Peptides against a protein of PDB entry 6O8C. Designs and how they scored, part 34

Target 1, 262 residues: chain A of PDB entry 6O8C
Amino acid sequence: VGLRYEKISLPKIHPRYDLDGDASMAKAVTGVVCYACRTASTLLLYQELMRKGVRWLVELVKDDYNETVHKKTEVVITLDFCIRNIEKTVKVYEKLMKVNLEAAELGEISDIHTKLLRLSSSQGTIESSLQDISSRLSPGGLLADTWAHQEGTHPRDRNVEKLQVLLNCITEIYYQFKKDKAERRLAYNEEQIHKFDKQKLYYHATKAMSHFSEECVRKYEAFKDKSEEWMRKMLHLRKQLLSLTNQCFDIEEEVSKYQDYT

## One batch from the design tools (peptide; made by RFdiffusion4, then SolubleMPNN)

Design b1_p11_3_s4 (from b1_p11_3, 5 letters changed)
Fold by OpenDDE base, seed 2:
Structure b1_p11_3_s4 (fold): chain B 262 residues (1-262), chain A 11 residues (1-11)
Amino acid sequence: as target 1 above (262 residues)
Amino acid sequence: STLEELEKELK
């Protein structure tokens, strides 16, 4: 998962003055730094899209949570109502037995009551699980999305713009080196300028690659790793919510079997 | 309901 990019490195820069070699080197450097700029832009875009996706997923999971809570509440009400009705029935049968009337069904009703009470006890576990999920999704929780705003690169960092400035400087030197190559031989003063420009090119290129590696790639990788981990946890959470929902449906189905006894 | 019938019998 994530964007694939190629590991790039600067070509070897020879200190020797060579108009043909220097032009070729400058061309290669320009290409590498250009790739870095494009890659940095793509990595930034990816992260911004992922941040939007994270926000969307958080809202989706919150909706799932609310639906589960709603279902749980519905089942609790139904179950409690059924329990109360069964308890009334038990009392009626107990009174009938006291007056020496037939109460053969008392045992069956009592068993149903016991089963319903067991179902009711399971609601506490579901409630605890829902509370745990809520805490995990809350601000400061284990599944909070604060990392998405902290990790990675951001437009405000202006990394692409900074790299572009360096690329522009490098490109300018490259074009000059093409001209120098075409001259075949430079006068002493022009040769000295060429040598200085070569040093500048090296400086700009090194700065660009360092910035790209440390501020773009490294931070992107950290963001990617964190996003993958978080995503797995969120998906697991959704499965947990589904499981809780299914438990509620199971209880509702069981309760429906005993509604005819009321 | 069955419950209502039973309650009636107890009165």
Scores: peptide ipSAE 0.023, ipTM 0.530, DockQ to the pose 0.002
Fold by OpenDDE base, seed 5:
Structure b1_p11_3_s4 (fold): chain B 262 residues (1-262), chain A 11 residues (1-11)
Amino acid sequence: as target 1 above (262 residues)
Amino acid sequence: STLEELEKELK
C-alpha cells in the first residue's frame, strides 16, 4: 500500500567558477527538482484519491449499519409476536390441564416459551454492540474520518505550484548557463552575473528540496500511516456488523421453527 | 387456528 518513490539529493555544488561544470551542475539540479515536482504531484493525487475512498467507505459502512439495525428490528418484532402467541397458547393449555385434558403438550409449549425468552434476552447484547458501532462511526468517534482532512498534503497548500515556481527559476538559470558555456569565455561583468546566478540557483534548489522533504514527503508518510491504521479498524468493524447480522438471521431461523405452535 | 379451536372448546 502506498506509492514508492526514489530518495533524491542535490548534487554537490563547487564554488569554483567553471562554465562547463556549472552548466552540468545546473542540469543535474534541474533534473532533481523536476523529479521532486512530479513526485509531489503524484503524492498529492494519491492522497486525494484516498480521501475519496475514505468517504466512500464511511458511507458503505453506514449503509451496512443501517441494514443491520433494520434486520435486528425485524427480528425483534417477529420474536415478540411469537412470544405473545406462545404465551396465549400456554394459558389455554393451563386451563385445559385444570380439567385433566391435554396435559402432555403443555410441557413442550412451555419449553418453547423458555427458549424464545432466552433468544429475546440476546437481543440486548446485539443492541449494545450496535450502539457501540454507532458511537465509533459518529462525529468525534474513534472511526471518524476527520484525520483525512487534517493529515497529509492538500491542493490548498499549493505545494506543487510552489515547487514549480522554484523549478522555473532554476530552469531559467540552467538555460543561461548553457549559453554561458557556449561563449566559452565571459567578460568581467557577465562573469559576476554568472556567479550571482549560481548562488541564486543554490538558494532555489535548497528551498525546493527542503519544501519537498518537509512539506510533501513527511506529511504524505504521516497520512499513509494514518490511513492504513484507520482502514484496518474499518474493516474490522465491517466484520463485526456482519457477525451481528448473522446472529439476527440465526435467531430468525430459530423462531421460524416455532411458528407452527401459534 | 389451533389456538382458536382450543378456545372454543373451553367456552
Scores: peptide ipSAE 0.021, ipTM 0.522, DockQ to the pose 0.002
Fold by OpenDDE base, seed 1:
Structure b1_p11_3_s4 (fold): chain B 262 residues (1-262), chain A 11 residues (1-11)
Amino acid sequence: as target 1 above (262 residues)
Amino acid sequence: STLEELEKELK
């Protein structure tokens, strides 16, 4: 999800001296560069908000991880306790077998013991998965949020301010061209000044559009793409954590069935 | 528990 903006372009600037045409052109240029300034500001704001969101999501996922680890630990304790109790029960029944009693029950308990040991082995896989997730969330991990601080545009770049300076220069020329238009005819010296100002306007406008495209839009798009990729990976990781949590609950439920035998 | 009952029977 990203901000939608319209692609903007400068109007065609005719080389011919025309007071009406030049005023209209200058007005249009002012509008385009003004839009660029506003858009640059909006894109910057969006990125700053996204950076905040990224930090928030990282903390949320870390909390989810800690909860999963806690649940896993609880299950390990319960499972180990159950295994120890079943082992004691097996020993008791083995003694009973010496007097030829309760052979069928011993088989059932032995099967339960085998199942519990398998569940215990699965805990190792869960632990390995949790360690992998932890490594990915670590500062040097694949899901580190360092990209959020590097990619895109930042307030320190002062892109909006730079564009605003150019807009101010363009706006001044526009207002002069508006006055020139009102005069309908200029003296020779004033006409020459008008022509020079038109060249300056073109220079400022071109500089503004280049800066907007290369330093604002391009970097924003890179940030957007990176954020979408990272977000997808984080959501997948959350699903993995949920899966591990569910596995812990499943083990706990199965263990609870055998607690009545201990 | 069932274990405790069994232990009593063995003693």
Scores: peptide ipSAE 0.022, ipTM 0.536, DockQ to the pose 0.002
Fold by OpenDDE base, seed 3:
Structure b1_p11_3_s4 (fold): chain B 262 residues (1-262), chain A 11 residues (1-11)
Amino acid sequence: as target 1 above (262 residues)
Amino acid sequence: STLEELEKELK
């Protein structure tokens, strides 16, 4: 999800000297560049907010990871305790069997022991998955947020300020062209100034649009794309963590069934 | 516990 903005382009600038046309053109150019400035500012703000959001989400996912690790550890302790108790029970029953007691109970306990050992072996898979997740979240990992600091535009780039300077120059020329239009006819010297200002207007406008497109829009789009990709991966990772947590709960529940034999 | 009782019987 990203901000929507309208594609803007400069109006056609006619080379012919025309006071009415030039004033109209200058007005249009001013409007376009003004929009560019506002858009650039909005895009920058969005990116800054997204960066904050990214940092927040990273911390949230790290917390989720830690909780999962904690739960896994708890289950391991519980399971190991249960296994040890069952092993003691098995030994006791084995001794009793030597005294001609029924073998049925020993068989059941031994089966439980086998099941518990299987559950214990599954912990290795969970551990491996957690390690993978940890590696992905670590600095330099696949889900590192370094892109958020590198991609896009930043306040330090001063793109909005640069565009504003150009807009100011353009606006000044526009106001002059309004005055020129009101005069209907200009003296030779004033006409020459008008022509030069028109060239300056074109220069400033093209520079503004180039800067807007290349330094603002393009970089924003790159940031947006990277953000969306990263966000999808992070959400998937959270689901993985939840799955692992649930597996731990399932194991814990299964173990609880056999605690009566302790 | 049941285990403790069994252990007592074995002693």
Scores: peptide ipSAE 0.022, ipTM 0.533, DockQ to the pose 0.002

Design b1_p11_4_s1 (from b1_p11_4, 7 letters changed)
Fold by OpenDDE base, seed 3:
Structure b1_p11_4_s1 (fold): chain B 262 residues (1-262), chain A 11 residues (1-11)
Amino acid sequence: as target 1 above (262 residues)
Amino acid sequence: VIQPFLTQPEP
């Protein structure tokens, strides 16, 4: 979910000298560029907050991973212990069978042993899955957060400040055009200055809007898209970790049924 | 580039 912003555009600038029209136009331009400055600041703030959220989620997923690894290790130890005990029992019964003792109990224990070995084989799959997850979370992995530092806009880019400088220039011209309007008629030299300032206004406004579009909006949208994709992948990975943890619990529960025979 | 028309100086 990204910030919604309104698409803004510069008003049409008429080439004709008109003190009333030029003051009104300059006011509108000032408003648009002012909105661009505020929007750029908001978009920057959003990205900074998202970067914090990304870092937080990475740590959360690392914790989930470590918990899963710990649980897997616990289950492996328990399972190996159970297998070793059953194998000892099997050996005892095999020795007793050589002395003509009943085969029925040996069959049951051998079946348990076979089941435990199957459970042990599943641990290899869990381990492989954990290794895959670890590789994806590792630096340079598919789920690395390096994009969050590279994509979008950063405070160091000074985009808001650059826009503010242009806004200041535009605002100055707007205030002059308000004065010019109040004079109702300008002398020739003042009229020429007004015309030059109108060109400067256009230049500054165009520069501001280009900068806003290319350096703020476009980069923000790219950051947003990457963040959404990455977030979906991270949430999926967390579900995978949970699934692996549950598989470990299932194995532990199954092993616990056979501990009474050991 | 909007070129404002330069008006001729009043005589």
Scores: peptide ipSAE 0.020, ipTM 0.635, DockQ to the pose 0.286
Fold by OpenDDE base, seed 2:
Structure b1_p11_4_s1 (fold): chain B 262 residues (1-262), chain A 11 residues (1-11)
Amino acid sequence: as target 1 above (262 residues)
Amino acid sequence: VIQPFLTQPEP
């Protein structure tokens, strides 16, 4: 489940000169951009943690794959050994039948041989499935984790630092507007400075919110969506591996029934 | 672009 964040918007900035209104507006803008900085930091942290989780899950699934391959190999060796033993027995009985021995025993052994050959034929399907899984997990495969390094936001983008610089500029103007409010009336020059600072505040705030929306939120949402899709596919793959392992156990169990006859 | 309303200097 991705991080929930609130959709934030800048307060309406009135063009009218009003020391009380401008101080209140600047306070609100500072709060919004401060929230954007904190949110951007949290979104970045989440993505970095998810990247670690992705790497961990890839290694876990590779271990599951290797275990399944080892189990398959064990079963193939056991099955092939059993088939060879039954084939030797069939040949012995065929020779004995030429000398007047019971046809019933040869029929039973031949049926066992046929069943074992059917089990052996299923190994090709398991092998093909394992090869498909291996291809999907390989570099450039459908389950490659390359997207985790490409999508989203990264520490190297310095998005939090860029937003913090803008927040610092906004906060400085807010503190000045708080002082201006305390003066109740400004001289002409100070009034003009206040008006210019209000424009700077608007510029910095707009730049911060655009950067937050385009470079933090949008990229985070893309990363989140991709991570959810990839995670579902990886969990499904683990289930497929488990199914293949179970098929190997089923074959081993069937072979064990005939080992007492060889 | 918020046009700076340059208030005219009081005479």
Scores: peptide ipSAE 0.018, ipTM 0.624, DockQ to the pose 0.249
Fold by OpenDDE base, seed 1:
Structure b1_p11_4_s1 (fold): chain B 262 residues (1-262), chain A 11 residues (1-11)
Amino acid sequence: as target 1 above (262 residues)
Amino acid sequence: VIQPFLTQPEP
C-alpha cells in the first residue's frame, strides 16, 4: 500500500557555455522540478486521505468493540439466569433425596451446574481481553492515532509552495535561455549574464531537489511505514474482537442446550 | 517525453 515513485534526478549540467545546450538543459531541469512539485502535491494528498482513513478505521473498530461488549453482556445475562434456575432445581432435588427420590437426576443436574460455572468463569477472561483492547484503543494507548498527525508531510509545511517558488525562478531563467538561443550570439555582457544565470539555475534546482528528497519523500516514506505497521495491528485487533464475539456465541449455544433442563 | 515519477499504487 502506498504510491510508487521513481527516484528523480537532475540532468547533468555542463559548465561550458553553449546557448543550444544551456536552453535544452534548462528545459529539462524545469521539467524535473515541475514533476517534483506535482509529486510533492500528490504525496501530500495521499497522506491527508490516509489520515482520514485512519480516523474512520478507529471509529469502525470502536463500533466492533461496542458490539462485542453488547454480545458479551447478553450472554452473561442468559448464563446467570440459567445458573440461578439450575441452582433452584438442585435445591429441590436435594430435598427430594431426603426421601430417596430421583438420585440419578440430581447427579445429572449437578454436572450441568458445574459446566455452567466453568462457562461463567470464562466470561472473566473475555472481560479481561476486552479491557486490554479498550486500553489499546484509548487515548495514549498503543493503537492511538497520534502518529498520523506527527509523521509525514502536512499542508502547514508549505513544501509545495516552497518548491513552486524555486520552479518559478528556474522557469524564468529557462525562458531567458530560450531567447538567448534565438539570438544565436550574445554580446560579451549578455554572455556573462547568461553564465551567472546558469549558476543560479543550478543553485535553485539543487535546492529544490534537496528539499523534495529530504522534506517530501523521506517524510512520506516514514509515514507510509508507520501507517502500514499501525494498520496491521488494527486488523489484528479486529480479528481478536471477532474471536471474542464467536466465543460469546459458542457459550450462548452451549447454554441453550441446558435451558430445556430448567 | 519526461516519464512521470509517480507510478501505480504499491500494494
Scores: peptide ipSAE 0.013, ipTM 0.501, DockQ to the pose 0.018; fails the geometry check
Fold by OpenDDE base, seed 4:
Structure b1_p11_4_s1 (fold): chain B 262 residues (1-262), chain A 11 residues (1-11)
Amino acid sequence: as target 1 above (262 residues)
Amino acid sequence: VIQPFLTQPEP
């Protein structure tokens, strides 16, 4: 989802000297370049808002990560405690079996111990996954937000201001052409000036549209595409964190079934 | 092709 803007193009500039046509053309050019200025400003604003959103999402995901790490740590402590208690119980029962106690209870406790050790082994996988996530979020990681500061257009580029300068020059020529039109006929010198100003207008307009297309639109589109890709990866990472959290809860629940034996 | 300004002298 990005800002929709209309593809703008300059009107055809006729080489023929025509005061009415030239005034109308200059008006149209002024309108097009004015739209380019507004669009460039809007595209810049969008990118700045997206950069804020990126920073916000990074902090949110860091919080989710820290919460997951905390939960994992709690589960590890609980699991380790349960394992130690079961191991003590096994040792007690082994001693009691030497005194003719029922072998069936020792078998069950030993099976529980084996299950708990399997759960403990799964913690290593969760830890590895958390470390991977941490590495991806770290500076220089695959999900670092450094791209948001590099890609696209920035206020420091002064693209809007550059376009506005060109628009001012074009607007000045347009107002002159409006006056020239009102004169109905120009003297030779004024006609030559008008023709020269028409070339200037074309030059400024072409420069404005080139700058708009290459420095504003193209960079915006690149930023947009990169932001969409990054956002998708971040959302996937959040899902991974949620999955890891759920795995921790599942382990905690499984451990709770064996607490009555401790 | 933008035609070069023919400098016609003022009459």
Scores: peptide ipSAE 0.020, ipTM 0.625, DockQ to the pose 0.202

Design b1_p11_4_s2 (from b1_p11_4, 6 letters changed)
Fold by OpenDDE base, seed 5:
Structure b1_p11_4_s2 (fold): chain B 262 residues (1-262), chain A 11 residues (1-11)
Amino acid sequence: as target 1 above (262 residues)
Amino acid sequence: MLQPFLEQPEP
């Protein structure tokens, strides 16, 4: 998952003065840095969209959690009611047996009571699992979205604008080299200016590519890696919530079989 | 109604 970009490199800059070669090189450099600007903008947009997606997924998982907690609470109330009724029934039968009434029904009711107590013990495991999930989703938890605000690139960094300034300087030199090429031969002073502008072109191009690599690409890759890891963990957590919800339904269904005895 | 733990607004 993530935006694919091409690894671009600057063309080789020959030290020899050559009006045709220098104009062609400047065109290629302009193209490379223009690609870097567009790529940096696209990488920034992708990260901003991912941050929105992360927030949305956090809220969705919080809703899933709250629904699971609600369902667990309903099942606990129903189970506790059923246990209390069976315990009353057992106490009534124990009193009746002291008066010579049939023992066969007491065995079945005692077995039901034992099953309900086993179901009640499983609620503690569900509760512990929900508490773990809650802790992971809490502010500062392992699945908090704080990383999405700390990692990667942001509009406030103005990386695209910084690259655009360098691209403008490079483009100006390219247009000058295109004119110089059209003249076919420069006077001595204009030739010296061309040589200095070639050095400036190299400087601006190198600065642009370093900035692109270090401040855009590397930070994006770090954001991407963290986003993939976090997304995997969130998907696993949603599966855990679904499993816990299903366990609540299974308990509810099993308890419903014994409601007619209460 | 116990407000679900995760429905509490972040302070």
Scores: peptide ipSAE 0.006, ipTM 0.344, DockQ to the pose 0.006
Fold by OpenDDE base, seed 2:
Structure b1_p11_4_s2 (fold): chain B 262 residues (1-262), chain A 11 residues (1-11)
Amino acid sequence: as target 1 above (262 residues)
Amino acid sequence: MLQPFLEQPEP
């Protein structure tokens, strides 16, 4: 998962003064830094979209959780009702047995009561699992979305704008070198200016590529890795919720078999 | 700081 980008490097900058070579080099540098700006913008956009997706998935999983809790509550109420009715029936039969009624029906009702109590005991495990899930989704929990706001790059960092400023300086020098090339030979003063501008070009290019690598790419990679790990854990949690919901349905189905005895 | 190799002007 994640945006693919090409690893770019600056072309070699030769120290020798060469109007043709310097114009060609400046063009290539401009292209590389332009690519870095576009890539940084795209990496930022991707992260912002992922942050929206993370928030949406958190709310979806909270809804799944609430539905599971609701279903559990319904099953608990139904089960408790059935248990109480069977217990009343057992007490009636125990009183009637003291007056000469057949023992076979009391055995069956007692077995049903025992089965319902076993189902009731399983609810404690479902509850503890739901509490664990709730704790993981809570603020500061292992699956909280706080990491998505801490990791990666943000619009407030202005990384794209910083790169664009450097690109503008580089582009200006490139256009000057294109003019210098057209002159075929510069006067001494213009040659010195060209040499200084070549040093500025190198400085701006190096600064742009360092900024791109350290402030855009590296932070994006950290965000990506964290997002993949988090997504895997969230998908696992959703499977756990689905399993708990199914256990509630299984209990409900089993309880329904005994409703005709109440 | 890469010292700019100012090529000395040829005399």
Scores: peptide ipSAE 0.008, ipTM 0.466, DockQ to the pose 0.246
Fold by OpenDDE base, seed 1:
Structure b1_p11_4_s2 (fold): chain B 262 residues (1-262), chain A 11 residues (1-11)
Amino acid sequence: as target 1 above (262 residues)
Amino acid sequence: MLQPFLEQPEP
C-alpha cells in the first residue's frame, strides 16, 4: 500500500566549459527537480487523504464500540431479570414440594438456572475485553491517532513551495544557457557569468534534491510505515468488537429460550 | 477521564 515513485538522481555535471553540454545538462537538471516538486506535492496530498481516512476510521470504531457496549448492557439487564425470576420460581416450587408435588418440573427449572448462571459468568470476559479496547482507543492509547499529526509532511512545512523556488532559479539558468548556446561564442565577461551560473545551478540542484530526500521522501516513508502498522491493529480491533457483539447476540438468543419460564 | 464516546451510556 502507498504511492509508488521513481528514485531520481541528478545528472553528472562536468566542470568543463561547453555551451552545448551545459545547456543539455541544465535541461536535464530542470527535469529532475521538476519531477521532485511534483512528487513532493503528490506525497503530501496522499498523506492528507490518509489523515482524513484515519480520523474517519477512528470515529467508525468508536461507534462500533458504543454499539457493542449498549448491546452488552441490554443483555446483562435481561439476563439478570431472568435469573431473578427463575430464583423466585425455584423457591416457590421448593415450598410446594413439601406438599407432595412432582419433582420433574423442579429439575428442569434448576437446569435452566444453572445455564443462566453460566451465561452470566461469561459477561466478565466480555467486560474485560471491552475495557482493553477502551484503553487502546483512549487518548495516549496504542491506537490513538496522534501519530498521524506528528509523522510525515504537512502543508504548513511549505516543502513544495521551497522546492518550487529552487526550481524557478534552476529554470532561469537553463533559459540563459539555451541563449548562450544559440550565440555559439560568448565574450569574456559573458563566459565568466556562464561559469558562475553553472556553479549556482549545481548549488540549487543539490539543495533541492537534499530537501526532497530528507524532508519529503524520508518523512513520507515513516508516515507510510506507521500508517500500515496502525491500520493492521485497527482492523484486528474491529474483528474483536464484532466477535464480542456476536457473543452478546448468542447470549441473548439463549436467554430468550427461557423467557417463558420467567 | 475517558472521552464521552468511550463512556458507558447512562443506564
Scores: peptide ipSAE 0.005, ipTM 0.336, DockQ to the pose 0.006
Fold by OpenDDE base, seed 3:
Structure b1_p11_4_s2 (fold): chain B 262 residues (1-262), chain A 11 residues (1-11)
Amino acid sequence: as target 1 above (262 residues)
Amino acid sequence: MLQPFLEQPEP
């Protein structure tokens, strides 16, 4: 998962003064830095979209959690009601047995009571699992989305704008070198200016590519890796919630078989 | 202001 980008490098800059070569080199450098600017913008946009997706997934998982908690609560109430009714019935039969009534029905009711108590014991495991999930989703938990706001690149960093400034400086030099090429021969002073501008071009290009690599690409890769790890954990958590919900339905179905005895 | 490089006299 993630944006694919081509690994770009600056062309070799020859130290020799050559109006044709220097104009061609400056064009190539401009192209490379222009690609870096576009790529940086695209990587930033991707991260902003991923941050929106992360928030959306957090809310979705909170909804799944709340639904599971609700369903658990319903099942608990129903189970507790059934247990209380069976216990009342057992007490009535125990009183009646003191007056010579049939022992066979008491055995069946006692077995139902034992089954309901086993179901009630499983509720504690569901509760503990829900509490664990809640703790993981809470602020400062293992699945908190705080990393999405800390990792990667942000619009406030102005990385694209910084690259654009460098691209503008490079582009200006390229246009000058295109003019210099058209003149075919420069005066001594203009030749010296051209040589200095070639050094500036190299400086700006190197600065742009360093900034692109360190402040855009590397931070994006760190964000991407963290996003993939977090996403896997969130998907696993959703599966756990679904499993807990299904366990609540299984308990509800089992309890429903005994409602006719209450 | 680009400082004009002193034109070296042509030999």
Scores: peptide ipSAE 0.013, ipTM 0.484, DockQ to the pose 0.079

